Peptides against a protein of PDB entry 5NXQ. Designs and how they scored, part 29

Target 1, 114 residues: chain A of PDB entry 5NXQ
Amino acid sequence: EIQIPVSMAAEEEYLRSKVLSELLTDTLENDGEMYGNENEVLAALNGAYDKALLRLFASACSDQNVEKALSLAHELKQDRALTAAVKISERAELPSLVKKINNIREARYEQQLK

## One batch from the design tools (peptide; aimed at target 1 K51 S62 A84)

Design b2_p19_8_s2 (made by RFdiffusion4, then SolubleMPNN; from b2_p19_8, 8 letters changed)
Fold by OpenDDE base, seed 4:
Structure b2_p19_8_s2 (fold): chain B 114 residues (1-114), chain A 19 residues (1-19)
Amino acid sequence: as target 1 above (114 residues)
Amino acid sequence: SEYEELVEELSKEIEEKKK
């Protein structure tokens, strides 16, 4: 049996979920057809996407690669995922990363208020 | 929640590697 490293599996899952999310988004934007479940499907895909991304994020934190971790955090879509990233950063004892991710959250809050 | 569980899982992994 071939064991796939967790990091590789996470990357594969991330890429897959990203593609699916983009495909759904494109379909909704181009076709404009609503069947009543698109929002739920999109939310589910976004959740899977963010969770996969968080695994990559945690790996970067483990490597103390703050720059990579921050780049990944910018790709997170849901606020809950950003909150999760903050918590992971705190546990990883990366205060600079915590601050930077909180800045991302604050910026998004301000954008939503407009 | 799912995120809470994920945070705990990933954080534990990080903490274990730091030891």
Scores: peptide ipSAE 0.670, ipTM 0.946, DockQ to the pose 0.867
OpenDDE base, seeds 1, 2, 3, 5: peptide ipSAE 0.669, 0.668, 0.668, 0.670; ipTM 0.947, 0.946, 0.946, 0.946

Design b2_p19_8_s3 (made by RFdiffusion4, then SolubleMPNN; from b2_p19_8, 9 letters changed)
Fold by OpenDDE base, seed 2:
Structure b2_p19_8_s3 (fold): chain B 114 residues (1-114), chain A 19 residues (1-19)
Amino acid sequence: as target 1 above (114 residues)
Amino acid sequence: SELEKLVEELGAEIEEKKK
């Protein structure tokens, strides 16, 4: 059996989750149809999406590719996922990345307050 | 790796909180 590298598996999962999340989001936004379970499905998809992104993020950190890691962090949807990215950055001993991700979080907090 | 392990832990936490 062929072993798939973790990074490749993460890419596949990310792409799948991204497509599904975007399709559902676009459908809801374009059609305006809300039933009973769309929000629940979207939440589940967003969770899977962010989890997949975090795998890619960690891979970028391992490669010492800070710019790629930061780019991926911007794609995270949930605040708790950003928090996770900070923890990963701390473990990877990338303090500059930690600061930049915290800036992303702070910016989103400010937007929510407005 | 250490980071991979951390991701799985944090990812599981995220998924558990969603459920």
Scores: peptide ipSAE 0.560, ipTM 0.909, DockQ to the pose 0.103
OpenDDE base, seeds 1, 3, 4, 5: peptide ipSAE 0.558, 0.559, 0.559, 0.558; ipTM 0.908, 0.908, 0.908, 0.908

Design b2_p19_8_s4 (made by RFdiffusion4, then SolubleMPNN; from b2_p19_8, 8 letters changed)
Fold by OpenDDE base, seed 4:
Structure b2_p19_8_s4 (fold): chain B 114 residues (1-114), chain A 19 residues (1-19)
Amino acid sequence: as target 1 above (114 residues)
Amino acid sequence: SELEELVEELGKEIEEKKS
């Protein structure tokens, strides 16, 4: 049995999830097609997207590539995913990354208040 | 790895907590 490297698998899943979420979003925004469960489907897709992204994020942390990790964190959609990224950063002993991700969270909180 | 295991754990939590 052929084993796919974790990073490669994560990239594949990320790309797939990203494409699907974008397609659904575009459909809702541009075509206005409603089937009754779009929000649920989108949430599921976003969950899968963030999960895949977190795998990439952890890989970047393992590589001590803080810049890449931070870039990936900016792509996370859900706050709970950012929280997860913080926890991963803490485990990876990257305090500077922890601070930067928390700044992202705070910025998003402020945006939600507007 | 430790981080990979943590990601899998956190990933499951994210998916399980979806409403």
Scores: peptide ipSAE 0.560, ipTM 0.910, DockQ to the pose 0.102
OpenDDE base, seeds 1, 2, 3, 5: peptide ipSAE 0.469, 0.557, 0.557, 0.559; ipTM 0.902, 0.908, 0.909, 0.910

## One batch from the design tools (peptide; aimed at target 1 R55 A58 A81)

Design b2_p20_3 (made by RFdiffusion4)
Pose (drawn by RFdiffusion4):
Structure b2_p20_3 (pose): chain A 114 residues (1-114), chain P 20 residues (1-20)
Amino acid sequence: as target 1 above (114 residues)
Amino acid sequence: EELDEEFEEIIEEAEELIEE
């Protein structure tokens, strides 16, 4: 059976999680539950989404592509995922990227104050 | 806590990737 590179597999998993998460969120926001495990599936789905996205973020940092990395960080869902992205940026010694990601966390926190 | 542990695992994988 064909082996898939972890970097390439992460892109696919990110997109799949993105699609499935959007579909299941629309189902829960309009129709509610039908099968019985949608809430748990959506929670695991958003978790897989950010994890795959953090792997692509690390590849962008490894390639010193700060701009691509920031765009990936913007697509993150969990605030704790943004914290993980900051640690990855620090471990990649990209201080300019840390500041811009921390601006995203601060901006979201400002929405939390409204 | 479980999600934070999963993110630590991803940070560790990313560190190994950056060191390559």

Design b2_p20_3_s1 (made by RFdiffusion4, then SolubleMPNN; from b2_p20_3, 8 letters changed)
Fold by OpenDDE base, seed 2:
Structure b2_p20_3_s1 (fold): chain B 114 residues (1-114), chain A 20 residues (1-20)
Amino acid sequence: as target 1 above (114 residues)
Amino acid sequence: DEYDKELEEVVKEAEELIEK
């Protein structure tokens, strides 16, 4: 059995989740059909998306690629996922990244208050 | 909730990856 590197597996999962999320979004926007459970499905897809993205984020942190990690963090959708990213950054001993991600969280929080 | 647990698992996986 062929062993796939963790980073490659994470990338595949991310791409898959992203595509699925986009497909559903496009369907809702372009077709406009409502079946009553779209919000739940979207929430689930967003969760899967963030989870996959966090694995990529972890890989970037492992590589000490702060710029890539930060770029990935900006793509996270849910606040709880950003919280997880902060935790990962702390484990990776990247305090500058921690600060930058917290800034992202604060900015989004302020936007929600408006 | 359950999803929070899943995220924690990802964090744990990350920790293991980083330690290697």
Scores: peptide ipSAE 0.529, ipTM 0.917, DockQ to the pose 0.857
OpenDDE base, seeds 1, 3, 4, 5: peptide ipSAE 0.523, 0.518, 0.395, 0.522; ipTM 0.916, 0.915, 0.880, 0.916

Design b2_p20_3_s2 (made by RFdiffusion4, then SolubleMPNN; from b2_p20_3, 7 letters changed)
Fold by OpenDDE base, seed 4:
Structure b2_p20_3_s2 (fold): chain B 114 residues (1-114), chain A 20 residues (1-20)
Amino acid sequence: as target 1 above (114 residues)
Amino acid sequence: SAYDEELEEVVEEAEKLIEE
């Protein structure tokens, strides 16, 4: 009956995904227990996390809030999510944001090569 | 709303990219 705005729903999903990701990470780092499925679980959580962020990112782009959009992009974990953010930015006709996100990608690539 | 629909479309496209 009551419709929840997309942005509000996205924020809730983001927070939920963030908490779960952090909890799992902390557990693995502190307990050191391996059950054989941690990587798969982490990948799934990261996917959900990034998807939630992208919704917030899209909302920020719609608001023409480039600063907020960029800050959200920095929180994205997967390169493919950054690619998605670029696509969203292109759709939003925000070329400056596209460039800045690509800079994030390049920086991460360089870090991985070291 | 039209705004929500447009946003959802963009998100869906983005989600597809992540799933690839």
Scores: peptide ipSAE 0.111, ipTM 0.747, DockQ to the pose 0.095
OpenDDE base, seeds 1, 2, 3, 5: peptide ipSAE 0.109, 0.106, 0.103, 0.104; ipTM 0.744, 0.749, 0.744, 0.747

Design b2_p20_3_s3 (made by RFdiffusion4, then SolubleMPNN; from b2_p20_3, 9 letters changed)
Fold by OpenDDE base, seed 2:
Formats: sequence, structure tokens, C-alpha cells
Structure b2_p20_3_s3 (fold): chain B 114 residues (1-114), chain A 20 residues (1-20)
Amino acid sequence: as target 1 above (114 residues)
Amino acid sequence: DEYDKELEEVVKEAEELIKK
């Protein structure tokens, strides 16, 4: 059995989750049909998306690629995922990245208050 | 909740990856 590198596996999962999320979003926006469970499906897809993205984020942190990690963090949707990214950054001993991600969180929080 | 646990698992995976 062929072993796939962790980073490659994470990328595949991210792309798959992203595509699925986009497909559902496009369907809702373009077709406009509601079946009653779209919100639940979207939540699940967003969760899967963030989880996959976090694995990419972890890989970037492992590579000490702060710029890539930060770019990925900006793509995270849920605040709890950003919290996880902060934790990962702390484990990676990247305090500058921690600060930058917290800034993202604060900015989004302030936007929600408006 | 359950998803929070899953996120924690990802964090743990990350920790294992980073320390290597």
C-alpha cells in the first residue's frame, strides 16, 4: 500500500471539502431551492472545510512557513477554528503568528458587533 | 461539543507533526 505524505493528504482533503462547500453554496445561490436542511449541511461542510484547512495550517507551521500559515488562517471560517490555529501556532512556538491570528479573530469579532 | 473534540484531535495531530 502506498503511503501518502501527510501534507499531500491534507491538501486533497482541503480541496475536496472546499469544492463541496462551494458546490452547495452555488446551488443555493443559483438554483434557490430550499429543502429545509441546507443550514445543517452547510454547517457540516464548513466544519469539514476548516478541519481540513487546519491540517494544512499545521503542515505550514511544521515547515516554519509563517506566511503560508497566516494565509491559510485567513481562509478559516469559524472562530473556533481560528482558536485551534492559535493553539497549533503555540505548539509550533510561533508567537508572531499567534499574535497575527488573534488579530484576525478580533477583527472578525468587531465586524460582527456592527 | 463533538466538533470541538475533533478540532482538538487536529491540534494533537499537529503537535505530533511539529515535534518531529
Scores: peptide ipSAE 0.609, ipTM 0.935, DockQ to the pose 0.857
OpenDDE base, seeds 1, 3, 4, 5: peptide ipSAE 0.603, 0.604, 0.545, 0.605; ipTM 0.934, 0.934, 0.909, 0.934; seed 4 fails the geometry check

Design b2_p20_3_s4 (made by RFdiffusion4, then SolubleMPNN; from b2_p20_3, 8 letters changed)
Fold by OpenDDE base, seed 2:
Structure b2_p20_3_s4 (fold): chain B 114 residues (1-114), chain A 20 residues (1-20)
Amino acid sequence: as target 1 above (114 residues)
Amino acid sequence: SKYDEELEEIVKEAEELIKK
């Protein structure tokens, strides 16, 4: 049996979840039809998307690739996922990344207040 | 929540990956 590297598996799942999320979003935007469960489905897809991203994020942190990690963090959708990214950054002993991700969180908080 | 627990597991997985 072929062992798939963790990073490759994470990338595959990320791409899959991203595509699915985009497809659903595009469908809702283009057709505008609601069947009552789209929001729930979208939330689930966003969750899967963020989980996949976090695994990529972890890999980037493991590689000490701060720029890649930060780029991935910007792609996270949920605040709780950003919180997880902060935790991972702390484990990776990347304090500068911690600060930058917290800045992302703060910026989004401010946007929500408007 | 279940999802929060899953996120925590990812954090744990990351920790194991990073220390290797």
Scores: peptide ipSAE 0.629, ipTM 0.936, DockQ to the pose 0.797
OpenDDE base, seeds 1, 3, 4, 5: peptide ipSAE 0.624, 0.621, 0.624, 0.622; ipTM 0.935, 0.935, 0.935, 0.935

Design b2_p20_4 (made by RFdiffusion4)
Pose (drawn by RFdiffusion4):
Structure b2_p20_4 (pose): chain A 114 residues (1-114), chain P 20 residues (1-20)
Amino acid sequence: as target 1 above (114 residues)
Amino acid sequence: AKEEFLEDAEKIIEEYAESL
């Protein structure tokens, strides 16, 4: 059976999780539960989404592509995932990227205060 | 060096995933 590179597999998993998360969120926001495990599936789905997105983020940092990395960070869902992205940026010694990601966290926290 | 960075970054990612 064909082996898939972890970097290429992460792009696919990110997109799949994005599609499935959007569809299941629309189901729960309008129709509610039908099968019985939608809430848990959606929670796991958002978790897999950010994990795959952090792997792509690490590849962008490895390639010194700060701009591509920031755009990937913007697509993150969990606030804790933004924290993970900051640590990856620090590990990659990209201080300019740390500041811009921390601006995202502060901006979200400002929405939390409204 | 690139491989070491990616292995360390994956450890950060696993720590984050395990904490969810």

Design b2_p20_4_s1 (made by RFdiffusion4, then SolubleMPNN; from b2_p20_4, 8 letters changed)
Fold by OpenDDE base, seed 3:
Structure b2_p20_4_s1 (fold): chain B 114 residues (1-114), chain A 20 residues (1-20)
Amino acid sequence: as target 1 above (114 residues)
Amino acid sequence: MKEELLKEMEEIIDEYAASL
């Protein structure tokens, strides 16, 4: 049996979740049909999406690749996922990345207040 | 080491996943 690296598995799940969420969004926007559970489906997809991203993020942090880690953090959708990213960054002892991720969170908070 | 670090990071991710 072939062992799949964690990073490769995470990448696959990320891509799958991303494509599926985009497909669902496009379908709803183009067809205009509501089934009543779209928000729940999207929430589940976003959760899986962010989980996969966090694994990629953790890998980047372990490689001390701050730029890649930050780019991945920008792709996170949920605030609670950003919180997890902060915790991961702290564990990796990357304080500059912690500050930058917190800036992302603050920017999103400001957008919600508008 | 890196392996231990990744393990700790996975625990954080598991905590996140449990909150979903």
Scores: peptide ipSAE 0.656, ipTM 0.948, DockQ to the pose 0.789
OpenDDE base, seeds 1, 2, 4, 5: peptide ipSAE 0.655, 0.655, 0.655, 0.656; ipTM 0.948, 0.948, 0.948, 0.948; seeds 4, 5 fail the geometry check

Design b2_p20_4_s2 (made by RFdiffusion4, then SolubleMPNN; from b2_p20_4, 7 letters changed)
Fold by OpenDDE base, seed 5:
Structure b2_p20_4_s2 (fold): chain B 114 residues (1-114), chain A 20 residues (1-20)
Amino acid sequence: as target 1 above (114 residues)
Amino acid sequence: MKEELLREMEEIIEEYAASL
């Protein structure tokens, strides 16, 4: 059976999702028109983007590469994805990473309250 | 162990994806 390494598959999906997300964002910023479904498309792209990042994050955690994992966590867009990252970190038995990711979540929460 | 760990992590990721 032909298998693709998880990291490679995740990287491909990440790059694809990132490009699409950036293109959509640029279009919204420059033109402001996306046929009235901008929010739905953006939500879907963000979800796919974070999913791909989480796979990269999981790979980093499995390698016990806390620094790389933390860097990837900062790239996550959705709070739900950060929650998943915490769960992954816990499974990897990386409590320091758990704390740092929770700090990211708290910081973003404070910004939302403004 | 690493492969098994990755599978468990993938389950977490799929749970996340299902909630979207």
Scores: peptide ipSAE 0.664, ipTM 0.950, DockQ to the pose 0.827
OpenDDE base, seeds 1, 2, 3, 4: peptide ipSAE 0.663, 0.664, 0.662, 0.662; ipTM 0.950, 0.950, 0.950, 0.950

Design b2_p20_4_s3 (made by RFdiffusion4, then SolubleMPNN; from b2_p20_4, 10 letters changed)
Fold by OpenDDE base, seed 2:
Structure b2_p20_4_s3 (fold): chain B 114 residues (1-114), chain A 20 residues (1-20)
Amino acid sequence: as target 1 above (114 residues)
Amino acid sequence: SREKLLEEMEEIIDEYEASL
């Protein structure tokens, strides 16, 4: 059995999850009809999407590539995923990245209040 | 080590996944 490197697997899953999440989101927004478990499917896809991103994020942090890590953090959809990213950044001893991610969270909080 | 660091990060990701 061929073993795929974790980073490659993460990238594949990210791309797949991204496409599926976007397609489903567009469908739900444009069709407006719910037939059952669409929200559950979307949540699962978003979860997988953010999980894949977090693995890429962790890799970037381990490389001390703050700019790449930050760009990935911006792509995270869920606040809980951003929280995980903060924890990962703390483990990587990247306090500047911690601050920047917290700024992302704060900005999203403000947007939600609008 | 870098390996240990990545393992610790994976544990954080596991915690995230458990919250789903």
Scores: peptide ipSAE 0.683, ipTM 0.961, DockQ to the pose 0.804
OpenDDE base, seeds 1, 3, 4, 5: peptide ipSAE 0.683, 0.681, 0.681, 0.681; ipTM 0.961, 0.961, 0.961, 0.961

Design b2_p20_4_s4 (made by RFdiffusion4, then SolubleMPNN; from b2_p20_4, 8 letters changed)
Fold by OpenDDE base, seed 4:
Structure b2_p20_4_s4 (fold): chain B 114 residues (1-114), chain A 20 residues (1-20)
Amino acid sequence: as target 1 above (114 residues)
Amino acid sequence: SKEKLLAEMEKIIDEYAASL
């Protein structure tokens, strides 16, 4: 049995989840079709997407690659995922990254309030 | 170690995933 490196597996899962999420979003927005469960599907896809991203994020943090980690954090969709990213950053002892991620959260809070 | 650190981070990710 061939074992795929964890990082490669995470990247593949991320890309797959990203594509599926975008496809579904585009379909709903462009075709205007509503099935009643679209929000549940999107939530599941976003969850998987963010989970995959968090693994990449953790890897970047373990490498002390703050810039890469921050870039990945910007790609996170859910606030709860950003919260997880903060926790991960704390474990990695990257306080500057913690602050930057919290800034992302604050910015999103302000944006959703319009 | 780095491996231990990653394992701890994975626990955080698992906690996140469990909340979905």
Scores: peptide ipSAE 0.690, ipTM 0.959, DockQ to the pose 0.834
OpenDDE base, seeds 1, 2, 3, 5: peptide ipSAE 0.687, 0.687, 0.689, 0.687; ipTM 0.959, 0.959, 0.959, 0.959; seed 1 fails the geometry check

Design b2_p20_5 (made by RFdiffusion4)
Pose (drawn by RFdiffusion4):
Structure b2_p20_5 (pose): chain A 114 residues (1-114), chain P 20 residues (1-20)
Amino acid sequence: as target 1 above (114 residues)
Amino acid sequence: KPSREELLKDAEEIIEETFS
């Protein structure tokens, strides 16, 4: 059986999780539950989404592509995932990227104050 | 700066700790 590189597999998992998360969110926001495990599936789905997105984020940092990495960070869902992205940026010694990601966290926190 | 393999390994550890 064909082996898939972890970097390439992460892009596919990100996109899949993005599609499935959007579909299942639309189902729960309009029709509610039908099968019985949608809420748990959606929670795991958003978790897999950010994990795959953080792997792509690490590859962008490894490639010193700060701009690509920031765009990936913007697509993150969980606030804790933005925190994980900051730690990856620090580990990659990209201080300019840390500041821009921390601006995203502050901006979201500002929406939390409204 | 860390090598590509070290950074990606450590990034995976951060991901696993965050989402454990």

Design b2_p20_5_s1 (made by RFdiffusion4, then SolubleMPNN; from b2_p20_5, 6 letters changed)
Fold by OpenDDE base, seed 5:
Structure b2_p20_5_s1 (fold): chain B 114 residues (1-114), chain A 20 residues (1-20)
Amino acid sequence: as target 1 above (114 residues)
Amino acid sequence: MPSKEELLEASEEIIEETFA
């Protein structure tokens, strides 16, 4: 099997997962159901999506590209993924990014309470 | 400050732990 660079693989997986997640979401919104296991399928796809994004996020942090990293963080869907992004930012010694990502988390918490 | 490679390795561990 031919291996490709990790960063390229991550980008490809992100794009694939993003498309599939969007398609599934659209299907659920328009058709209403998917064989009764739609939530599990969606969770799996969202997991793969965020996982791929986090690898891109880590790459951006390693490049000291804070703006790109922050942009990617905004695209994360799950809270656990944002938590991971905070941990990665801490390891990267980017305190400003840590603060901004925590602000994203807090904002989402507030939205969930409404 | 960690090197680029060290950060990527640490990040991979964080990601694996998050989605285990």
Scores: peptide ipSAE 0.732, ipTM 0.967, DockQ to the pose 0.878
OpenDDE base, seeds 1, 2, 3, 4: peptide ipSAE 0.727, 0.730, 0.727, 0.730; ipTM 0.967, 0.967, 0.967, 0.967

Design b2_p20_5_s2 (made by RFdiffusion4, then SolubleMPNN; from b2_p20_5, 7 letters changed)
Fold by OpenDDE base, seed 1:
Structure b2_p20_5_s2 (fold): chain B 114 residues (1-114), chain A 20 residues (1-20)
Amino acid sequence: as target 1 above (114 residues)
Amino acid sequence: MMSKEELLKESEEIIDETFA
């Protein structure tokens, strides 16, 4: 298991929380009360959340920070987002990261089959 | 190897295509 430095982990958590907070605020402003449409709101939040994470992921890849990139990939919720992360990793010429992200996907597939 | 700027640009395209 990759041990992420405390400072790096804190940065990731901060950025994730910041983005999520902004998304929630925007969603509430547009949709008002979540009562009666929780699933639709959640789907929208998940999409926006993964998009934001992928941008951070791309930034980490551009810095060739494989550890940070992998940490961010673990936070992705949707399989399509993981697929996007693989594509980005390929463009960044980070084959080790490609393999590790595919391992995440496989693990989630196996979990869904149970 | 792509530059940092090029990678970020292509990444944005990948993201847009993924969530289109």
Scores: peptide ipSAE 0.741, ipTM 0.965, DockQ to the pose 0.472
OpenDDE base, seeds 2, 3, 4, 5: peptide ipSAE 0.730, 0.724, 0.725, 0.725; ipTM 0.966, 0.966, 0.966, 0.966

Design b2_p20_5_s3 (made by RFdiffusion4, then SolubleMPNN; from b2_p20_5, 7 letters changed)
Fold by OpenDDE base, seed 3:
Parts: structure tokens; C-alpha cells; sequence
Structure b2_p20_5_s3 (fold): chain B 114 residues (1-114), chain A 20 residues (1-20)
């Protein structure tokens, strides 16, 4: 059986999850409810998306690629995922990245207040 | 400073905990 590198697998899953999330979101926005379970499906997809993205993020951190890591963090959707990114950054001993991700979180909090 | 492998392992744990 062919072993797929973690990074490639994560990228594939990220892309898949991203597409599905976008499709579902568009459907909900344009066509309305989907049998009452659309929110759960969307949540699951968002979770999968962020999870995949976090794996890419972790990989970037392991490579000490702060710029790539930060760019990935910006793509995270859920606050809990950002929190995870902070934790990962702390483990990676990347304090500058920690600060920048926290800035992202703060910015999103402010946007939610508007 | 953790090794690459150690960081990836720790990250996986963090991810699992986050989405448990």
C-alpha cells in the first residue's frame, strides 16, 4: 500500500474540506435549509477543514516556517482552531507567531462585536 | 526545542483535544 506523506494528505483533506464547506455554505445561502441537519453538516465540515489546516500549520511550524504558518492561521475559521494554533506555536517555541495569532483572534473578536 | 517529530506528535494531540 502506498504511503502518502502527512503533508500531502493534509493538503488533500484541506482542499476537499474547503470545497465541500464552500459548496454547503453556498447552498445554504442560496437554497435555504437542508432537511434540518445542515448546521451539523456544516460544523463537521468546518471542523474537518480546520483540522486539516492545523496539520499543515503544525508542519510549517516544525519547519520553522513562521510566514507559512501565519498564512495558514489566517485561513482557520473557528476560534478553537486558532487556539490550537497558539498551543502548537507555543510548543514550537515560536513566540512571535503566538503573538500574531493572538492578534488574529483579537481582530476577529472585534469584528464580531460590530 | 522540540524535534520535528516531537512537535508533530504534540500537535496531533492538541488537534485531537481541540476537536474531541
Amino acid sequence: as target 1 above (114 residues)
Amino acid sequence: MPSKEELLAASEEIIDETFA
Scores: peptide ipSAE 0.730, ipTM 0.968, DockQ to the pose 0.885
OpenDDE base, seeds 1, 2, 4, 5: peptide ipSAE 0.729, 0.729, 0.729, 0.727; ipTM 0.968, 0.968, 0.968, 0.968

Design b2_p20_5_s4 (made by RFdiffusion4, then SolubleMPNN; from b2_p20_5, 6 letters changed)
Fold by OpenDDE base, seed 2:
Structure b2_p20_5_s4 (fold): chain B 114 residues (1-114), chain A 20 residues (1-20)
Amino acid sequence: as target 1 above (114 residues)
Amino acid sequence: MMSKEELLKESEEIIEETFA
């Protein structure tokens, strides 16, 4: 078994899942039709994507790199992932980051209502 | 204040709980 640093593994998974998620999303949007387990596959990919991002996010928080952490938070797709990011930020004692991520969540809530 | 290692460990727990 090949031993890979956690951060590098997370980055690899992020990039892979990002590409696949985007390709699948584009395909589904263009086709306009859902077949088989496409929704399930997309959900799984998005989950993997956000998980990978959150690991990178946690790493950034551990480095107290708030700007990098915030940038990563903006890339999160699921609300539950943003909630996780808030929790991680709280543990990292980064209240400014907590506020900014909550602002992201609020903005997305408003967008969903439109 | 948690160490870097502790933060990463707790973060992993948060992530796992989030997507369980």
Scores: peptide ipSAE 0.731, ipTM 0.966, DockQ to the pose 0.847
OpenDDE base, seeds 1, 3, 4, 5: peptide ipSAE 0.725, 0.725, 0.726, 0.726; ipTM 0.966, 0.966, 0.966, 0.966

Design b2_p20_6 (made by RFdiffusion4)
Pose (drawn by RFdiffusion4):
Structure b2_p20_6 (pose): chain A 114 residues (1-114), chain P 20 residues (1-20)
Amino acid sequence: as target 1 above (114 residues)
Amino acid sequence: SEEEEYDELVEELASEIEAS
C-alpha cells in the first residue's frame, strides 16, 4: 500500500476537516442533531483541523516562509491553537512571526470584550 | 487536556524543524 508523506497528508487532512466541519456546523445550526453524535464529531473535527494546520505551519516555518506561515495561522480555529503556533514560531526562531501571531490573539481577545 | 495535546505536538514539530 502507498505510503503518504506526513507533509502532504497534512494538507489533505486540513482540507477534509475544513469541509466536514463546515458541513456539520451548517447541519447543527439549522436542523440540529439527527444521528446522535454530531456535537462530539464536530469537536473532534475542529481539533483535527487545527492539528493538521499546525503541521503545515511548521513546514512553512522550516522553509523560512514567514508570509505563508502567517496566512496559515490566520486559518486556525482554537485560541489554544494560536498559542501552539506561537511556540512553534519561537522554536523556529522567527521573532517577527511571533509578534504578528500575537497580534491575532490580541485582536480576537478584543472581540471577546465586545 | 487540549493544552497538553498542543504541547506534545509542539515538541514533536520543533524536533522536525531542528532536524531539517

Design b2_p20_6_s1 (made by RFdiffusion4, then SolubleMPNN; from b2_p20_6, 8 letters changed)
Fold by OpenDDE base, seed 3:
Structure b2_p20_6_s1 (fold): chain B 114 residues (1-114), chain A 20 residues (1-20)
Amino acid sequence: as target 1 above (114 residues)
Amino acid sequence: SMDEELEELVEELSKEIEEK
């Protein structure tokens, strides 16, 4: 059996989740029809999306590629995923990245407060 | 290894993200 590298698997899942999430979002925005379960489906897709990103993020941290890791962190949708990214960064002993991700979280908090 | 540790951490944290 052919083993697929973790990075490739993560990228595939990321792309799949991203495409489906965007397609569903566009459909709802353009067609304007809600059937009652779209938000739940989107939440599930966002979860899978962030999980895939976190795998890529961890790989970037392992490579000591702080710039790539930070760019991936900006793509995370859920706050709990950003929190996870902070924990991963801490384990990877990348304090500069921890600080920058916390700045992202703070910026999003300020945006929510309007 | 660092790769293994981070991968395990991702799996643990991802379970929390997937929970309602």
Scores: peptide ipSAE 0.480, ipTM 0.904, DockQ to the pose 0.100
OpenDDE base, seeds 1, 2, 4, 5: peptide ipSAE 0.476, 0.472, 0.468, 0.473; ipTM 0.904, 0.903, 0.900, 0.903

